# Peptides against a protein of PDB entry 6JX3, part 15

Target 1, 85 residues: chain A of PDB entry 6JX3
Amino acid sequence: AEFRLRPEISVAQTDYGMVLLDGRSGEYWQLNDTAALIVQRLLDGHSPADVAQFLTSEYEVERTDAERDIAALVTSLKENGMALP

## One batch from the design tools (peptide; made by RFdiffusion4, then SolubleMPNN)

Design b2_p30_1_s1
Fold by OpenDDE base, seed 1:
Structure b2_p30_1_s1 (fold): chain B 85 residues (1-85), chain A 30 residues (1-30)
Amino acid sequence: as target 1 above (85 residues)
Amino acid sequence: KKPYVRPSITKIDLSTERGKEIMKQVLAQL
């Protein structure tokens, strides 16, 4: 249930936003502002439900859409080898 | 409330000048 990045993943803040770098493969991914916000909150210990509540309170998004987007992002991060399963 | 943008992740293409610039910024922080 705990969201965690894989140990080989480094986080960098660039002029183009948050970037996740795989220190073994050399591959890296750019996150847009929303993705970076979600990831940071999850890493800070907030649950997906907490993040969904935050998004709906601050942004023009419905709860269902926020929940789906968070779940999809987490899945992508796991599938692309950035987050632990 | 602020306009909402769906979350996205994009694999960086290191063959482009933009990708190379991003990597330089990343490496400077490691």
Scores: peptide ipSAE 0.654, ipTM 0.905, DockQ to the pose 0.924
Fold by OpenDDE base, seed 5:
Structure b2_p30_1_s1 (fold): chain B 85 residues (1-85), chain A 30 residues (1-30)
Amino acid sequence: as target 1 above (85 residues)
Amino acid sequence: KKPYVRPSITKIDLSTERGKEIMKQVLAQL
């Protein structure tokens, strides 16, 4: 399944990291560097498996931890109304 | 390999100067 942001979500790059703003509710969230990296790769069409492979190749993280963290982030983005279900 | 930091999303506290600054930067890009 393709990862997509909801149409009302705007992406901004700030000094404090990537920010996702809901243009309807006015709520927004700041993503740390890892979250931003994951979101960017997913938006570029990479699968969660691709992202996990990338993380384990570049960072000191185990595959299972990377997969868990990616899944948790995606779930959070969907539950908070930023990503499409 | 680089040290790994788990991904996080943070709801910005607009009562702080940092939060207000982030908001300014966001709004300036819309």
Scores: peptide ipSAE 0.653, ipTM 0.905, DockQ to the pose 0.901
Fold by OpenDDE base, seed 4:
Structure b2_p30_1_s1 (fold): chain B 85 residues (1-85), chain A 30 residues (1-30)
Amino acid sequence: as target 1 above (85 residues)
Amino acid sequence: KKPYVRPSITKIDLSTERGKEIMKQVLAQL
């Protein structure tokens, strides 16, 4: 289904990159540039396949690796309570 | 093409000055 953040999660752009804040726990996570790029595109409605195509066109990464990295990131975001299942 | 860096997420330690500064920037935007 469509990638979505949990309602309690806020997005902030800081001098240190994109940060996701859990408004309930007060915990927050810093995303590196690649993770931020992936999240932004997913939130904009692009599919994981779209994102993989984008990554392979712009960066030195193979399609299979991009797909695995996107899947792993999404899993991490869900497991750490940032994204909806 | 640009060099590729694997995506990563890192939990920020609020006990550090860096963590506190990041939090200040976050809160200023809420």
Scores: peptide ipSAE 0.652, ipTM 0.904, DockQ to the pose 0.927
Fold by OpenDDE base, seed 2:
Structure b2_p30_1_s1 (fold): chain B 85 residues (1-85), chain A 30 residues (1-30)
Amino acid sequence: as target 1 above (85 residues)
Amino acid sequence: KKPYVRPSITKIDLSTERGKEIMKQVLAQL
């Protein structure tokens, strides 16, 4: 399924990195640069496989590690109420 | 290729000065 943020989530860019804000609860999460890059590409319509290929081409990371990290991030975003299941 | 840093998300603690500063920057953009 297509990766999407929950409708109450807003995205902001700060000096400390990308932040996702829940407009209802007031809770928010800071993403490091790698997480922000992954989220942006997923939101642009790239598949997790596409993102993994991108990471391995640009960064010193193995495909297996990239795939695991993307999956873990997506799971965390869903579990913490930022992304739709 | 660039050095790789594992992705992470961190819940911001609004009771700290750092958290308050981040929120200030967020709200200024909304």
Scores: peptide ipSAE 0.651, ipTM 0.904, DockQ to the pose 0.927

Design b2_p30_1_s2
Fold by OpenDDE base, seed 2:
Structure b2_p30_1_s2 (fold): chain B 85 residues (1-85), chain A 30 residues (1-30)
Amino acid sequence: as target 1 above (85 residues)
Amino acid sequence: KRPYVRPSITRIDPSTERGKRIMAEVLAQL
């Protein structure tokens, strides 16, 4: 399934990292560098498996931990109204 | 390989000074 942001969500690149703004509610969320990396790759069409492979190749993280963290982030983005189901 | 930091998202409170600064930068780029 394709990872997509909700249509009311805007993306901004700031000195504080990637920020997602809900244009309707006015709520906005800061992503740390790892979260931003994951979101960017997913938006570019990479699968969670692709992202996990990327993380394990570049960072000191095990595959299972990377997969868990990606899944948790995606869940959070959906539950907080930033990503489509 | 580089040190790994778990991904995190944090809701920003726009009523704080930090939140106001972040929001200003966001709005300038929309």
Scores: peptide ipSAE 0.678, ipTM 0.912, DockQ to the pose 0.931
Fold by OpenDDE base, seed 4:
Structure b2_p30_1_s2 (fold): chain B 85 residues (1-85), chain A 30 residues (1-30)
Amino acid sequence: as target 1 above (85 residues)
Amino acid sequence: KRPYVRPSITRIDPSTERGKRIMAEVLAQL
């Protein structure tokens, strides 16, 4: 299934990095650079496998670690009400 | 290849000075 943010979530690019705002709860979430990169690629339609391949090509990370980190981030975004299940 | 930092998300506390600055910048862009 496609990765999508919930309708009430707004994305902002700030001097502090990517920030997600929940328009209903008023909660703000800061993403570090790696998380922002992953989210951007997922929103662009890349699969988690695509993103893992990208990370291993550009960064000093093993494939299994990249896959685990991507999965954990996606889970967190869903559980915190930012991404659709 | 570039050094790798694990992905993280952090809830911003709007009562702190840092939180207020981030919040102001976000709202200015919406």
Scores: peptide ipSAE 0.681, ipTM 0.912, DockQ to the pose 0.910
Fold by OpenDDE base, seed 1:
Structure b2_p30_1_s2 (fold): chain B 85 residues (1-85), chain A 30 residues (1-30)
Amino acid sequence: as target 1 above (85 residues)
Amino acid sequence: KRPYVRPSITRIDPSTERGKRIMAEVLAQL
């Protein structure tokens, strides 16, 4: 399944990092650099496995930790109404 | 390799001064 944001979600690039805004509720969320990187790669069409490989290649993180962190982020984005199920 | 920081998302309170600054910049990008 492809990772996609809900239609009402807008992405803003700010000096504070990536921000996701729900255009209907007015709620918005700040992503830290790692979360923004993961989201951008997923939106670009990379699989979670691709992203995990990227993270382990570039950062001091083990594969299992990267996979867990990606899964947790995706779950959070879905649960908070930002990403499609 | 670079230091790793776990991914995080944080809901911003638009009523705070920090939130107002962020919201202003967000709206400027939309």
Scores: peptide ipSAE 0.683, ipTM 0.912, DockQ to the pose 0.931
Fold by OpenDDE base, seed 5:
Structure b2_p30_1_s2 (fold): chain B 85 residues (1-85), chain A 30 residues (1-30)
Amino acid sequence: as target 1 above (85 residues)
Amino acid sequence: KRPYVRPSITRIDPSTERGKRIMAEVLAQL
């Protein structure tokens, strides 16, 4: 399934990292560098498996940990109303 | 390979000075 942000979500690149703004609720969310990287690749059409492969190739992380972290992030984004289910 | 930091998201509190600074930067770009 394709990862997509909800239409009311705006993306901003700030000195504090990637920030997501919910235009309806007015809530702001800051992503750290790793979260931003994952979100950017998913939005570009890469699968979670693609992202996990990328992370394990570039960073000191095991495949299982990368997969868990990606899944947890996606779940959080959906549960907090930033990403479409 | 680079050190790995787990992904995190943090809700910004708009009532704080830090939150206000971030909000201002975001709004300036919209």
Scores: peptide ipSAE 0.682, ipTM 0.912, DockQ to the pose 0.886

